# Peptides against a protein of PDB entry 4HTP, part 63

Target 1, 231 residues: chain A of PDB entry 4HTP
Amino acid sequence: SQTVASHVPFADLCSTLERIQKSKGRAEKIRHFREFLDSWRKFHDALHKNHKDVTDSFYPAMRLILPQLERERMAYGIKETMLAKLYIELLNLPRDGKDALKLLNYRTPTGTHGDAGDFAMIAYFVLKPRCLQKGSLTIQQVNDLLDSIASNNSAKRKDLIKKSLLQLITQSSALEQKWLIRMIIKDLKLGVSQQTIFSVFHNDAAELHNVTTDLEKVCRQLHDPSVGLSD

## One batch from the design tools (peptide; aimed at target 1 V8 A46)

Design b2_p28_6_s3 (made by RFdiffusion4, then SolubleMPNN; from b2_p28_6, 17 letters changed)
Fold by OpenDDE base, seed 2:
Structure b2_p28_6_s3 (fold): chain B 231 residues (1-231), chain A 28 residues (1-28)
Amino acid sequence: as target 1 above (231 residues)
Amino acid sequence: SDEEEIKKVLQEMQERMKKAEEEAKKEE
């Protein structure tokens, strides 16, 4: 079945997240999220105009925006140290070189950028001169690869985990990888609470999530902002 | 700049979605 996520570039989500992060005010952060969400809903209506009963929803994006609330996908088993080693290998970085040491010692203040402890930001600066300027992955493809990683982690298939990670890395810009890392580590650093995200999505979203703890159900049942829980 | 690139990507997304909406309305 056709999904909105199969048509939306992952780069578009990452750009929205970057804007949200860089915005200082709550209102501006909300505006950026609302603009993305409204565009998604409009695209959904257009894509599914001839189909009344679809299961497609904002869930593919929402689970990446609120990765701490993920319940469907199993644990990735990926830590910063694993990613650091992978990047050193993939980028052929000298092990004793400045960039390799930055990735491995990401918690140690190494510079003026104030990015100490933020592995994703450190990775971004290492990747920026070395990676594609524009990625090619859709939100659907990113989720498929993340599903593969989680499944293979459960199955202890380290080789297949590496394969999926390499696909993500080689098909993503430095900016997309920054956000992908944050999604995997489950810390986006957006500066907005999950309650704020839910409130923008739907007035009843926080309540429904509190009861069900099912993010997909929240996205599906409250897809229309004009239709409440009591309707 | 990185900001300009981000703005461009988001604008392109909005344009694609708008176009899809307009195409859907024409088929009604």
Scores: peptide ipSAE 0.027, ipTM 0.601, DockQ to the pose 0.039
OpenDDE base, seeds 1, 3, 4, 5: peptide ipSAE 0.027, 0.025, 0.024, 0.008; ipTM 0.616, 0.617, 0.613, 0.381; seed 1 fails the geometry check

Design b2_p28_6_s4 (made by RFdiffusion4, then SolubleMPNN; from b2_p28_6, 18 letters changed)
Fold by OpenDDE base, seed 4:
Structure b2_p28_6_s4 (fold): chain B 231 residues (1-231), chain A 28 residues (1-28)
Amino acid sequence: as target 1 above (231 residues)
Amino acid sequence: SDEEEIERVLEEMREAMERAEEEAEKEK
């Protein structure tokens, strides 16, 4: 069955997240998220116009926006050090070079940008001059690859984990990779709370999530912002 | 700039959504 996530580029989500992060005010951050969400809902209504009983929802995007609430897929088993080594290998960076050392020593304040401890930002600056300007992955494809990583981590299939990571990396821009890293590490640094995200999504979302702890259920049951839990 | 690229991608998304809406209307 067709899903909204199978049509929405991952780049669009990343662009929205970047706008949210760059916005200084809470109101502007909320506006950018709301615009993306409204567009998603409109697309859903169009895509499923003739299908009333669909299971499709905002869940594929929401689980990437709130990755700390992920409960469906198991742990990735991926740390910053692993990603650093992978990037050094993939980009053929000299191991004693400036960029390799930045990735490996991401916690050490070495730069003027104040990005110490934020591996994703350090990676972004290394990747920016080296990667594609535009990625090719959809949100569905990103989730499929992340599911594969989690499954293969559970199965201790390191080779398949690497394969899926390479697919993610090679088909993503530097900006998309920055956000992908943050999704994997489960810290987006958006500057808005989980409660704010839920409140924008649906008035009853925080309550339903507090009871169920099921992000998919929240997204599915509260897909329509005009229909509450009591309705 | 990165901002210009972000705006281009968002515009492409909007256009894709509009096309999907138009296609859904034609199937009626």
Scores: peptide ipSAE 0.039, ipTM 0.547, DockQ to the pose 0.037
OpenDDE base, seeds 1, 2, 3, 5: peptide ipSAE 0.038, 0.037, 0.035, 0.012; ipTM 0.543, 0.563, 0.559, 0.320

Design b2_p28_7 (made by RFdiffusion4)
Pose (drawn by RFdiffusion4):
Structure b2_p28_7 (pose): chain A 221 residues (1-106, 117-231), chain P 28 residues (1-28)
Amino acid sequence: SQTVASHVPFADLCSTLERIQKSKGRAEKIRHFREFLDSWRKFHDALHKNHKDVTDSFYPAMRLILPQLERERMAYGIKETMLAKLYIELLNLPRDGKDALKLLNYGDFAMIAYFVLKPRCLQKGSLTIQQVNDLLDSIASNNSAKRKDLIKKSLLQLITQSSALEQKWLIRMIIKDLKLGVSQQTIFSVFHNDAAELHNVTTDLEKVCRQLHDPSVGLSD
Amino acid sequence: SETEEKEYFDELWEEMMEEIEEEREEEE
């Protein structure tokens, strides 16, 4: 019943992605990712130490790191133009104000929102990766159910309980373009030698994470 | 008991992440 994702602050995933994006070289981008992946694996063993048929895996984090490969969640129905309106309303931004104009006259949208949010209010987030995933699920379902009001509420929960950095990365997760500077093939190869292959045949991110959870156990076994 | 276990694993995660920060500082 228990999941690694319920114990990991979304902030730690975001700080990892931030350092990855900030790194100039490939080796450094891989290093930052590998450290998070390795810690996730060590914690998985400690958490599920004496457990039986464990289905938990790196999938809750991997689906956010490779969001373009997201298949379980339907489309979110979220445009940058409406996030701008949501922030102007939420932050009580005067439309003639400098911050409101930056959002309206839209180095992607996530960065503009980052610069707007950084000097404001909350500096430390509270959400776990699991809670972020649960809320993204509600947003995708409510888009399918044509419930734009419930989408606004769910997105408001995500935004107001998160730091500027987490919001920058959450926006990129929703738009599905992280701009990390490291390829999907590279990310899969760091996770598992066989991961790029398994994804080619299955197109299934959760299956790859779960089946190839152990790096020393290959597809042949 | 469930609360104590939850807190133990949250703390374990935090300690694991601090170890990485310490290693980074030593490298600098």

Design b2_p28_7_s1 (made by RFdiffusion4, then SolubleMPNN; from b2_p28_7, 8 letters changed)
Fold by OpenDDE base, seed 5:
Structure b2_p28_7_s1 (fold): chain B 231 residues (1-231), chain A 28 residues (1-28)
Amino acid sequence: as target 1 above (231 residues)
Amino acid sequence: MEKKEQEEFKQLWEEMMEEIEEEEEEEE
């Protein structure tokens, strides 16, 4: 079946997240999220114009924006040290070189950007001069690759985990990889609360999530912002 | 979905993103 996520570039979600992170005010952060969400809803209406009772929703994006609420996908088994080693291998970085040492020692302040302890930001600066300017992945393709990683982690298939990670990395910009790392680690650092994200999505979203603990049900039942839980 | 229809939906999404970018440039 056709989904909005199969048409939306992962790059556009990452650009929205970058705008939200850079914004200083709560109101500005909310605006950027609302604009992306409204575009998604308008696109959904166009895509499904002649189809009733579709199960398509904002869930594919919402589970990437709120990765700490993920309950469907099993653990990735990926840590910063694994990603560091993978990048050193893929980029053919000298093991004793400055960039390899930055990735491996990401917790130690190296002085210039104040990014100590943020592996995703350290990775971004290493990747920026070496990666594509624009990625080619859709939100659906990113979720499919993340599902593959989680499934193969459960099955202890390390070679297949590496293969899926390579597909994510080689088809993504440095900016997209920064956000992908944060999604995998489950810390986006947007500067807005979960409650704020839910309140912008739908007035009843926080309540429904508290009862169901099911992010997909929240996205499906509250797809229309004008239809409440009592309706 | 036919290839032509897929391209039409791709263009529709791109136009919606361009509108957001233009509004942001006018506010800066």
Scores: peptide ipSAE 0.424, ipTM 0.828, DockQ to the pose 0.824
OpenDDE base, seeds 1, 2, 3, 4: peptide ipSAE 0.274, 0.420, 0.421, 0.381; ipTM 0.744, 0.826, 0.825, 0.808

Design b2_p28_7_s2 (made by RFdiffusion4, then SolubleMPNN; from b2_p28_7, 13 letters changed)
Fold by OpenDDE base, seed 5:
Structure b2_p28_7_s2 (fold): chain B 231 residues (1-231), chain A 28 residues (1-28)
Amino acid sequence: as target 1 above (231 residues)
Amino acid sequence: SAAAREQELRELWREMLEEIEEREEEEE
């Protein structure tokens, strides 16, 4: 079945997240999220024109924006140290070189940018001169690859985990990889609370999530911002 | 063709995203 997520570039979500992160005020952060959400809803209506009974929703995007609320996908088993080693191998970085050491020692302040402890930012600067300028993955494809990683982690198939990670990395820009890392580590650093994200999505979203703890159910039941829980 | 439809949908997404971004910039 066709979904909105199968047509929305992952790059556009990452650009939105980058705008939110760079915005100083709450109002500006909310604006950027609302723009993306409204575009998604408008596209949903166009895509599913003449099909009223669809299960498609904002869930594929929401689970990447609020990765700490993920309950369907099992643990990735991926930490910063594993990603560092993978990047060193993939990029053929000298193990004793400056960039390899930055990735491995990401918690130690080595540079002027104040990015100490943020592995995703350190990775971004290493990747920027080496990666494609534009990625090719959709939100659906990113979720499929993340599902594969989680499934293969549960099955202890390390080779298949590496294969899926390689596909994510080779088809993503440096900016997309920055956000992908943050999604995997489950810390986006947006400067906006979960409550704010829910309030922008739907007035009843926080309440429904508190009762159900099911992010997919929240996205499906509250897809229309004009239809409340009491309606 | 399936490829033509996919291209049309990608263009539609870009148009919708741009229209909403432009509208919200005008309201500020």
Scores: peptide ipSAE 0.418, ipTM 0.839, DockQ to the pose 0.623
OpenDDE base, seeds 1, 2, 3, 4: peptide ipSAE 0.408, 0.392, 0.406, 0.412; ipTM 0.829, 0.829, 0.826, 0.834; seed 4 fails the geometry check

Design b2_p28_7_s3 (made by RFdiffusion4, then SolubleMPNN; from b2_p28_7, 13 letters changed)
Fold by OpenDDE base, seed 5:
Parts: sequence; structure tokens; C-alpha cells
Structure b2_p28_7_s3 (fold): chain B 231 residues (1-231), chain A 28 residues (1-28)
Amino acid sequence: as target 1 above (231 residues)
Amino acid sequence: SAAELEQQYRQLWQEMLQEIEEKREEEE
């Protein structure tokens, strides 16, 4: 069956996250998230206009926005060091070159950027002059690839993990890869709390999640902001 | 075609993003 996530570009989610991160005030951060969410809900209504009972929800996006709450997908087994080595190989960076060393030693302050300890930002600047301007992946495709990585990690198939990572990387812009890395590492640095994200999504979302710890159930049951939890 | 349908959905998505943005700009 068709889903909203199968039609929404991953680039648009990343652009939203970027706007949220760059915004200084809480109100402005909330605005950017709300705009994306409202568009998603409107698109859902249009896509499923002739379908009364669908399981489609905001879950595919929500699990990327709140990756620390992921319970369905198993561990990726991916660390910053692995990604660094992969990028060095993929980009054919000299092993003793400045960019390779920046990736490997991302915790050490280098250059004029205050990005020490943030691997995703270090990677962004290395990737920016070398990768596509715009990616081609949808939210669903990103989740499918992440599912593949987790499954293959469980099966100890390192070659297939690398294959899925390469597909993610080669079909993404530098900005998209920055956010993808943060999703994998499970630290988005948005500057808004989990509670704020839930409150914007639905007034009862935090409560339902606290009871069920099931993010998909939260997104599905509280898809309509006007329909609350039963008493 | 499948490609044409995909393009139509992508266009619809972009239109919805734009509409929501414009509406909020008017309210601010």
C-alpha cells in the first residue's frame, strides 16, 4: 500500500531539521516542525481520500526525528570511526591528508569551526564540495536502508551493511548526510526537547508514549490532532 | 506511467508545503 513516506523526499525533512537547528527561539523551532507536520497530515488526507482504514501515519518521520526512542529497529552497530573510514575510502581521501585526519580525530579541535566532538558537522564540511547538491531518497527509502543495516548487523553481514551505507551516502547531499549521521548516532542536537516535539504533534502524545513506549502506536492513534485519548 | 504518477505526488507535496508556509506567514 502507498504511504506518505514513500512520496516525501528525505531532503525536505533534513531542510526542516536544519531550519529548526538554526532557529534561536523555541517558538521559531516549533513553527518549522509544525509546518512540516501540517503538510504531512494534509498530504495524508489527500493520498488516502478514498481509503477509510489505513495504518499509515507520521511514524516513518517521527522515528527519524526521535531516534533515541526507536524500539522496532535493532542496533546498527555503526560508530563514528567506522563512518570515518568509510568516507575516507569512498571519497578516496589521502590517509595522511587533512580531511581524513579531521574525520578520524573529530574530537580534537581543528580549524576555525567550533565543531569539535560533532562528527556529523565535520563530515558535512568534508562532503560539501564533493557530493550531490540534492539527494533522491524518500523517507521510506531511508528507513528501508536503515532497516537493512540493522538486520545485517544482527546477521553479522558486514559487506551488506557497507552496501546499504554506500547507497545512503551516494544518493544524499552533504546536508542530508549530516542529518543521517545524527539519526544513526541518535543525537540530532535540535535544541528542542522530546516533550516539545510530542506536544506539537498531539496534546496526548507524551502521555501515551509514557504508558506504551510504542512510537508507532502513538503516531497512529493520535494521527488526528482533534481526537484525543479515551477517558 | 509510474514515473508520471510519482512526479505528480512530488508536485502535490511541494504545493502543500508552500501552502502551509504561506498561511503561516499571513498569520505572523
Scores: peptide ipSAE 0.461, ipTM 0.875, DockQ to the pose 0.565
OpenDDE base, seeds 1, 2, 3, 4: peptide ipSAE 0.452, 0.457, 0.453, 0.460; ipTM 0.871, 0.872, 0.871, 0.876

Design b2_p28_7_s4 (made by RFdiffusion4, then SolubleMPNN; from b2_p28_7, 8 letters changed)
Fold by OpenDDE base, seed 2:
Formats: C-alpha cells, structure tokens, sequence
Structure b2_p28_7_s4 (fold): chain B 231 residues (1-231), chain A 28 residues (1-28)
C-alpha cells in the first residue's frame, strides 16, 4: 500500500528542519514543525480518503526527527570518522588538502564559523560547492536505505553498507546530506526538546512514548490530534 | 485513473509546500 512517506520528498523534511534550526524562538521552531506535520496529515487524508483502516502514520518522518528514539532499526555502525573517509574517497579529496583535513579533524576549530565538533556542518560546507545534483529521495527511500545500512551492519557486510551510503549521498543535496548525517549520528541540534516535538505532535504523545517506548505506536495511535489515549 | 490521482497528490503536496514558503517570505 502507498504511504505518505513514499510521496513526500526528503528535501522538504530537510528544509523544515533547517527552518527549525535557524529559528531563534521556541514559538517559531514549533510553528515550522507544526506546518510540516499539518501538511503531512492533510496529505494522509487525501491519500487514504477511500481507506479508513490504514497503518500509515507520521512514523517514517518522526523516526528521522527523533533518531535517538529509534528502536526498530539496528545500529548503523557509522561514525564521523567513517563518513569523513567515505567523503574523502567519494569526492576524491586530496588527503593533505584543507577539506579532507577539516573532515578528519572536525573536532578542532579550524574555521571561522565555530562549527567545531559538528561534523554535519563541516561536511555541508565541503559538499555545497561540489553537489550539483538536486535531491530526489523520498522519506520512504531514505528509510529503506537506512534500513539496509543497519541490516548490513548487523551482517558485517561492509561493502553493502558502502553501497547504500553511496546511494544516499549521490541522490542528496548538500543540505539533505547535512541532515542525513545528523540523523545517522542521532543528533539533529534543532534547539527543541523531544518533549516539545511530542507536545506539538499530540498532547498524549510523551505519555504514550514513556509507557510503550514504541515510536511507531505513538505515531499510529495518536495520528489524529483530536483523539486522545482515553478515547 | 490511478496515474491521475497520483499526479493530483503530487500537486497537493507541492502546493502545501509552496504555501509554507510564501508565508515565510512574507514574514521576512
């Protein structure tokens, strides 16, 4: 069955996340998230207008927004150092070059931007002048590739991990890759708490998550903001 | 047709995203 995630561009999620990150105030951050969520719900209603009993929910997006709460997908086995080496190889960066050194030494403040310790931002600036391609991935496709990475990590298939990473990288803009990296590393740096995200999603979301620790159940059961846990 | 419905859905999403972008431009 078709899902909302199979239609929603990953780029649009990334744009939303970028807006949230750039916003200074909590209220503005909440607004950007709410607008995306409301769009998702409206699209869900349109997509499933003739199918009342669907399991489709915000879960595919929520698990990317709150990657630290991921329980279904196994560990990626990917760290910043691995990504740095991959980018150096993929982009054919000189190993002694400034960009390669920035990626490898991402914890050391080498630049004026104060991005020390944020590998995703460092990667973004390296990628920005080199990424000529517009991102084409849907949220579903991103999740499928991430599932593949996790599965292959468990199976110790390093070659297949690399293949899936290359697919993600080659089909994503620099901005999308920035956010993808943060999703993989499980630190989005949105400036909003998990509690805030849940509260915007549904009033009962935090409570249900605390009990179930199942993000998919939270998204499915509380899909309708007007229907509470007691209903 | 299924193809026509899929196109309408793609348009719906695009329109919603454009509306969000337009509002942001007006607030800046």
Amino acid sequence: as target 1 above (231 residues)
Amino acid sequence: SEAEEEEKLRELWREMMEEIEEKEEEEE
Scores: peptide ipSAE 0.607, ipTM 0.922, DockQ to the pose 0.722
OpenDDE base, seeds 1, 3, 4, 5: peptide ipSAE 0.603, 0.606, 0.604, 0.602; ipTM 0.920, 0.921, 0.921, 0.920

Design b2_p28_8 (made by RFdiffusion4)
Pose (drawn by RFdiffusion4):
Structure b2_p28_8 (pose): chain A 221 residues (1-106, 117-231), chain P 28 residues (1-28)
Amino acid sequence: SQTVASHVPFADLCSTLERIQKSKGRAEKIRHFREFLDSWRKFHDALHKNHKDVTDSFYPAMRLILPQLERERMAYGIKETMLAKLYIELLNLPRDGKDALKLLNYGDFAMIAYFVLKPRCLQKGSLTIQQVNDLLDSIASNNSAKRKDLIKKSLLQLITQSSALEQKWLIRMIIKDLKLGVSQQTIFSVFHNDAAELHNVTTDLEKVCRQLHDPSVGLSD
Amino acid sequence: NPIVDRVNELLAQGHSFVEAVNTAYEEF
């Protein structure tokens, strides 16, 4: 019943992605990712130490790191133009104000929102990776159910409980373009030698994470 | 599991997940 994702602050995923994006070289981008992945694996073993048929995996994090491969969630129905309106309303931004104009007159949208949010209020987030996933699930379902009001509420939960950095990265997860500077093939190859292959045949991100959870155990076994 | 309790304690004290996991494994 328990999951690694319920114990990991979304902030730690975001800080990892931030350092990855910030790194100039490939080797350094891989290092930052590998450290998070390796810690996730160590904590998985400690958490599920004496457990039986464990289905937990790196999937809750991997689906955020490779969001373009997201298949389980339907479309979010979220445009950068409506996030601008949501922030103007939420932050009580005067429309003639400098911050409102930056959002309205839209180095992607996530960065503009980052610069707007950085000097404001909350500096430390509270959400875990699991809670972020649960809320993204509500947003995708409510888009399918044509409930734009419930989408606004769920997105408000995500935004108001998160730091500027988490929000920058959350936006990018929703738009599905992280701009990390490291390819999907590279990310899969760091995770597992066989991961790129398994994804080609299955197009199934959760299956790849679960089946190839152990890096020393290949597809042949 | 002491390791899990310790990781949760270090996270509550503001350490990163990577730091908390490594520290807990060094201690135990």

Design b2_p28_8_s1 (made by RFdiffusion4, then SolubleMPNN; from b2_p28_8, 13 letters changed)
Fold by OpenDDE base, seed 2:
Structure b2_p28_8_s1 (fold): chain B 231 residues (1-231), chain A 28 residues (1-28)
Amino acid sequence: as target 1 above (231 residues)
Amino acid sequence: DPVVEEVLKLLAQGKSFVEAVEEALKKY
């Protein structure tokens, strides 16, 4: 079955997240999220106009926006050090070079940007001059690849994990990779609380999540902002 | 659905998802 996520570019989610992060005020952050969400819902309505009782929802995006609440997908088994080594290999960076050392020593302030401890930002600057300007992945494809990584981690298939990671990396811009890394590490640093995200999504979302801890259920049951839990 | 088709067309042209949806809905 067709899903909204199968049509939405991952780049557009990342751009939205970037705007949210860069926004200083809560209201502006909320606006950017709301615009993306509203577009998603409108597209959903068009896509499923002739189909009743679809299970499609905002869940594919929500689980990337709130990755710390992920309960369906198992652990990735990926750390910053693994990614650093992968990037060094993939980009053929000299091991003793400046960029390789930045990735490996990401916790040490080495630059002017104050990005110490934020591996994703360090990776971004290394990748920016070396990667595609725009990625080709949809949100669905990203989730499929992340599912593959988690599944293969559980199965201890390191080679297949690497394969999926390489696909993510090679088909993503530097900006997309920045956010992808943060999704994997489960820290987006948006500057907006989980409760705010839920509040914007639906008035009853926080309550339903507190009871069920099921993000998909929250997204599906509260897909329509005008329909409450009691309905 | 013509809205869906228009969104996909606009996305292929490099428009953002938000812009594509907004423009498609204005057209249809």
Scores: peptide ipSAE 0.789, ipTM 0.979, DockQ to the pose 0.982
OpenDDE base, seeds 1, 3, 4, 5: peptide ipSAE 0.788, 0.788, 0.788, 0.787; ipTM 0.979, 0.979, 0.979, 0.979

Design b2_p28_8_s2 (made by RFdiffusion4, then SolubleMPNN; from b2_p28_8, 14 letters changed)
Fold by OpenDDE base, seed 2:
Structure b2_p28_8_s2 (fold): chain B 231 residues (1-231), chain A 28 residues (1-28)
Amino acid sequence: as target 1 above (231 residues)
Amino acid sequence: DPVVEEVLRLIAEGKSFVEAVKEALEKY
């Protein structure tokens, strides 16, 4: 079945997240999220115009925006050190070079940007001059690859994990990889609370999530902002 | 759906998802 996520470029989600992060005020952050969400809902309505009782929802995006609430997907088993080594290998960085050392020693403040401890930002600057300008992955494809990683981690298939990671990396821009890393590490640093995201999504979202702890259920049942829990 | 097709066309042309949806809905 067709899903909205299968048509939305991952790049566009990342651009939205970037705008949210860069915005200083809560209102502006909310605006950027709302614009993306509204577009998603409108596209959903068009896509499913002739289909009743679809299970498609904002869930594919929401689980990437609130990765700390992920309950369906198992642990990735990926840490910053693994990614650092992978990037060094993939980009053929000299191991004793500046960029390799930045990735490996990401916790040490070595740069002018004050990004110490933020691996994703460090990776971004290393990747920016070396990666594609625009990625080719949809949100669905990203989720599929992340599912693969989690599944293979559970199965202890390290080679397949690497394969999926390489696919993510090679088909993503530096900006997309920055956000992908943050999704994997489960820290987006958006500057807005989970409660704010839920409140913008639906008035009853926080309540339903508090009861069910099921993000997909929240997205599906409260897909229509005008339809409440009691309806 | 013509809206869907237009959105996809605009995305293929380099428009963002948000922009594409807005433009498509203005057209239809």
Scores: peptide ipSAE 0.791, ipTM 0.979, DockQ to the pose 0.976
OpenDDE base, seeds 1, 3, 4, 5: peptide ipSAE 0.791, 0.790, 0.791, 0.789; ipTM 0.979, 0.979, 0.979, 0.979

Design b2_p28_8_s3 (made by RFdiffusion4, then SolubleMPNN; from b2_p28_8, 13 letters changed)
Fold by OpenDDE base, seed 2:
Structure b2_p28_8_s3 (fold): chain B 231 residues (1-231), chain A 28 residues (1-28)
Amino acid sequence: as target 1 above (231 residues)
Amino acid sequence: DPIVEEVLKLLKQGKSFVEAVEEALKKH
């Protein structure tokens, strides 16, 4: 069955997240999220116009926006140090070079950028001159690859983990990779709370999540913003 | 669905998802 996530470019989610992060005010942050969400819902309606009882929902995007609430996937087993080493290898960076050292010493960067402790931002600047301008992955494909990573981590298949990571990296822009890293590390630094995201999604979302702890169920049951839990 | 087709077309043309959906809905 066709899903919205199979058609939405991951780049567009990342661009939305970037706009949210760059926005200074809460209202502007909310606006950017709402615009993306509304477009998703409208596209969903068109895609599933003649289909009843679809399981498709905003969940594929929501689980990337709120990665700390992920309960379906097991742990990735990926840390910043692993990613640093992977990038050094993939980009063929000299190990004693400036860029390699930036990635490895991301917590104490020596430089003008106030990106201390934000590995994703450091990676972004290293990747920007070296990566594709636009990625090719859909949200579904990103989730599939992340599922693979989690599964292979549980199975202790390090080679397959690396393979999936390489697919993510090689098919993503620097900006997309910045956000992907933050999704994997589970810290998006959007400047909006979980509560705000839920409130924009649906008035009852926070309540349902508090009871069920099931993000997919929240997204499916509260897909229509006009239909509440009591309806 | 013509809206879906238009969105996909616009995405291929380099439009953002939001822009593509908005334009598709205006056209149909």
Scores: peptide ipSAE 0.788, ipTM 0.979, DockQ to the pose 0.976
OpenDDE base, seeds 1, 3, 4, 5: peptide ipSAE 0.787, 0.787, 0.787, 0.786; ipTM 0.979, 0.979, 0.979, 0.979

Design b2_p28_8_s4 (made by RFdiffusion4, then SolubleMPNN; from b2_p28_8, 14 letters changed)
Fold by OpenDDE base, seed 1:
Formats: C-alpha cells, structure tokens, sequence
Structure b2_p28_8_s4 (fold): chain B 231 residues (1-231), chain A 28 residues (1-28)
C-alpha cells in the first residue's frame, strides 16, 4: 500500500534529529520536530485525499524517534562491539590502527570531541571521510531492513542479519548511520523527553500511550491533531 | 495528486522533505 514513509527520505528524518540534538533550547528543539511532523501530515493529506480506509500514519517515523517504545519489532541482537567489528571489516581498517581502536574502545576518551561512551558519534567520525554524503533509503526501507534484522535475529540467521546491516550501511551517509546506530541501541540523546515528543504530536498522545503502550495505535488514532480521543 | 507529484519532483531535485512540502503547497 502507498504510505508517506515510502516517499520520505531517511536522510530528512536524520537531519531533523540532528537539528533537534544541536539545538540548545527546548523551544527550538520542538520547532524542528513540529516542522517535520506538520510536513508529514500535510503530505499525508495530499497522498490520501480521496481514500477513506487509511491506516497510514506517523508510526514509521515515530518508532524510530522513540525506539525504546518499540513493541512490534523483536530485539535486534546487535551491540556496539558487533558493529565495531563489522565496520572494521567493511572499511578494511587496520585492526591495530587508530580508527579500529577508537571503535573497539569507544568507552575510553581518545579524542577531542568528548565522544567517550557514545559509539554512534565515534562511528560517525570514522565514517564521515569514507562514505557517501547522502543516503538513498526511505523511512519505509529502513524499517523494512530493521524488521529483517529483528526477524533474522529471532531465527538466529547471522548471515542474513549481516546482509541487512550491510544494506543499511552502504546506502547511508555517516550522519544517517550515526542516527541508525542510536535507533538500534535505543538511545537518541535528543535532549527532549518522551513527554515532549508526545505533547507536540497530539495533546492526548501521552494518555493513550500510557493506557495502550501501543505506539502505532497512538499514531493512527491521533493522526489528526484536532481530533481528540473522545471525538 | 499535484501536490504529491510536486513534492516528489522537488525531493528528486535534492530539496529536503520539509522544503519540498512547503514549496509544493505554495504552488498549489
């Protein structure tokens, strides 16, 4: 079926997240999220203008923004150490070289950026000079690949997990991979609370999520910001 | 839908999603 997520570049979500993270004030962080969300809703309205039975919603994006609330997708089984080894292999980094050691020892301060303990940031700087500047994946494609990883993890198919990871990596910029890593490890470090994200999305979102714990239901039922739970 | 087509065109030209939607809605 036709979805908004099938047309929205993953790069645009990542750039939005980057802007949110870099913003110092809460109001500015909210503004960046709101602009993306409003554009999504407007595009949704145009895309589904003449359709009545629409199940499409902001869910494909929301589940990446709030990955800790994911309940549909099973565990990835991916840790920082696995990603470090994968990048070392993929980028053909000398195992005893500076970049390989940075990835493997990401918890130890080794640089001037204060990235100790943040694997995604360390990976970003290693990847930046070595990968494409803009990725080609849509939000839907990213979710499809993440679904594949989770499914294959459950099935203990390590080869297929690696295959899907490589597809994500090879079609993503360094910035996109930074955020993808954070989505996988479920820590975005946006500087805004879950409550803030929900409040911007819909006035009733936090309440509905507290009751249902179903992020998709929240996104679908509260797609229209002007229509409340009781309407 | 003309708005959808315009957004997709602008995305293909390298515009951000937000910019593409805003420009498309100004045009139509």
Amino acid sequence: as target 1 above (231 residues)
Amino acid sequence: DPVVEEVLRLLAEGKSFVEAVEEALKKY
Scores: peptide ipSAE 0.792, ipTM 0.979, DockQ to the pose 0.980
OpenDDE base, seeds 2, 3, 4, 5: peptide ipSAE 0.791, 0.791, 0.791, 0.791; ipTM 0.979, 0.979, 0.979, 0.979

## One batch from the design tools (peptide; aimed at target 1 P9 T16 S39 W40)

Design b2_p29_1 (made by RFdiffusion4)
Pose (drawn by RFdiffusion4):
Structure b2_p29_1 (pose): chain A 221 residues (1-106, 117-231), chain P 29 residues (1-29)
Amino acid sequence: SQTVASHVPFADLCSTLERIQKSKGRAEKIRHFREFLDSWRKFHDALHKNHKDVTDSFYPAMRLILPQLERERMAYGIKETMLAKLYIELLNLPRDGKDALKLLNYGDFAMIAYFVLKPRCLQKGSLTIQQVNDLLDSIASNNSAKRKDLIKKSLLQLITQSSALEQKWLIRMIIKDLKLGVSQQTIFSVFHNDAAELHNVTTDLEKVCRQLHDPSVGLSD
Amino acid sequence: EEEEEEDEEAEEEQEEFWEELIEEANEEN
């Protein structure tokens, strides 16, 4: 019943992605990712130490790191133009004000929102990776159910409980373009030698994470 | 240089967080 994702602050995923994006070289981008992946695997063993048929995996984090491969969740129905309106309303921004104009006159949208949010209020987030995933699920379902009000509420929960950095990365997760500077093939190859192959056949991110959870155990086994 | 130092501190803080979370999970088990 328990998951690694329930114990990991979304902030630690975000800080990892930030350092990846910030790194100039490939080797350094891989290092930052590998450290988070390796810690996740060590904690997985400690958490599920004496457990039976464990289905937990790196999938809750991997689906955020490779969001373009997201298939379980339907479309979010979220445009950068409406996030601008949501922030103007939420932050009580005067429309003649400098910050409101930056959002309205839209180095992607996530960065503009980052610069707007950085000097404001909350500096430390509270959400776990699991809670972020649960809320993204509500947003995708409410888009399918044509419930734009419930989408606004769920997105408000995500936004108001998160730091500027988390919000920058959350926006990018929703738009599905992280701009990390490291390819999907590279990310899969760091996770597992066989991961790129398994994803080609299955087009199934959760299956790849679960089946190839152990790096020393290949597809042949 | 200051940005590299901030990154190193962030890495240390994350590593300590992981070490402590694993230790707590082992104690509970």

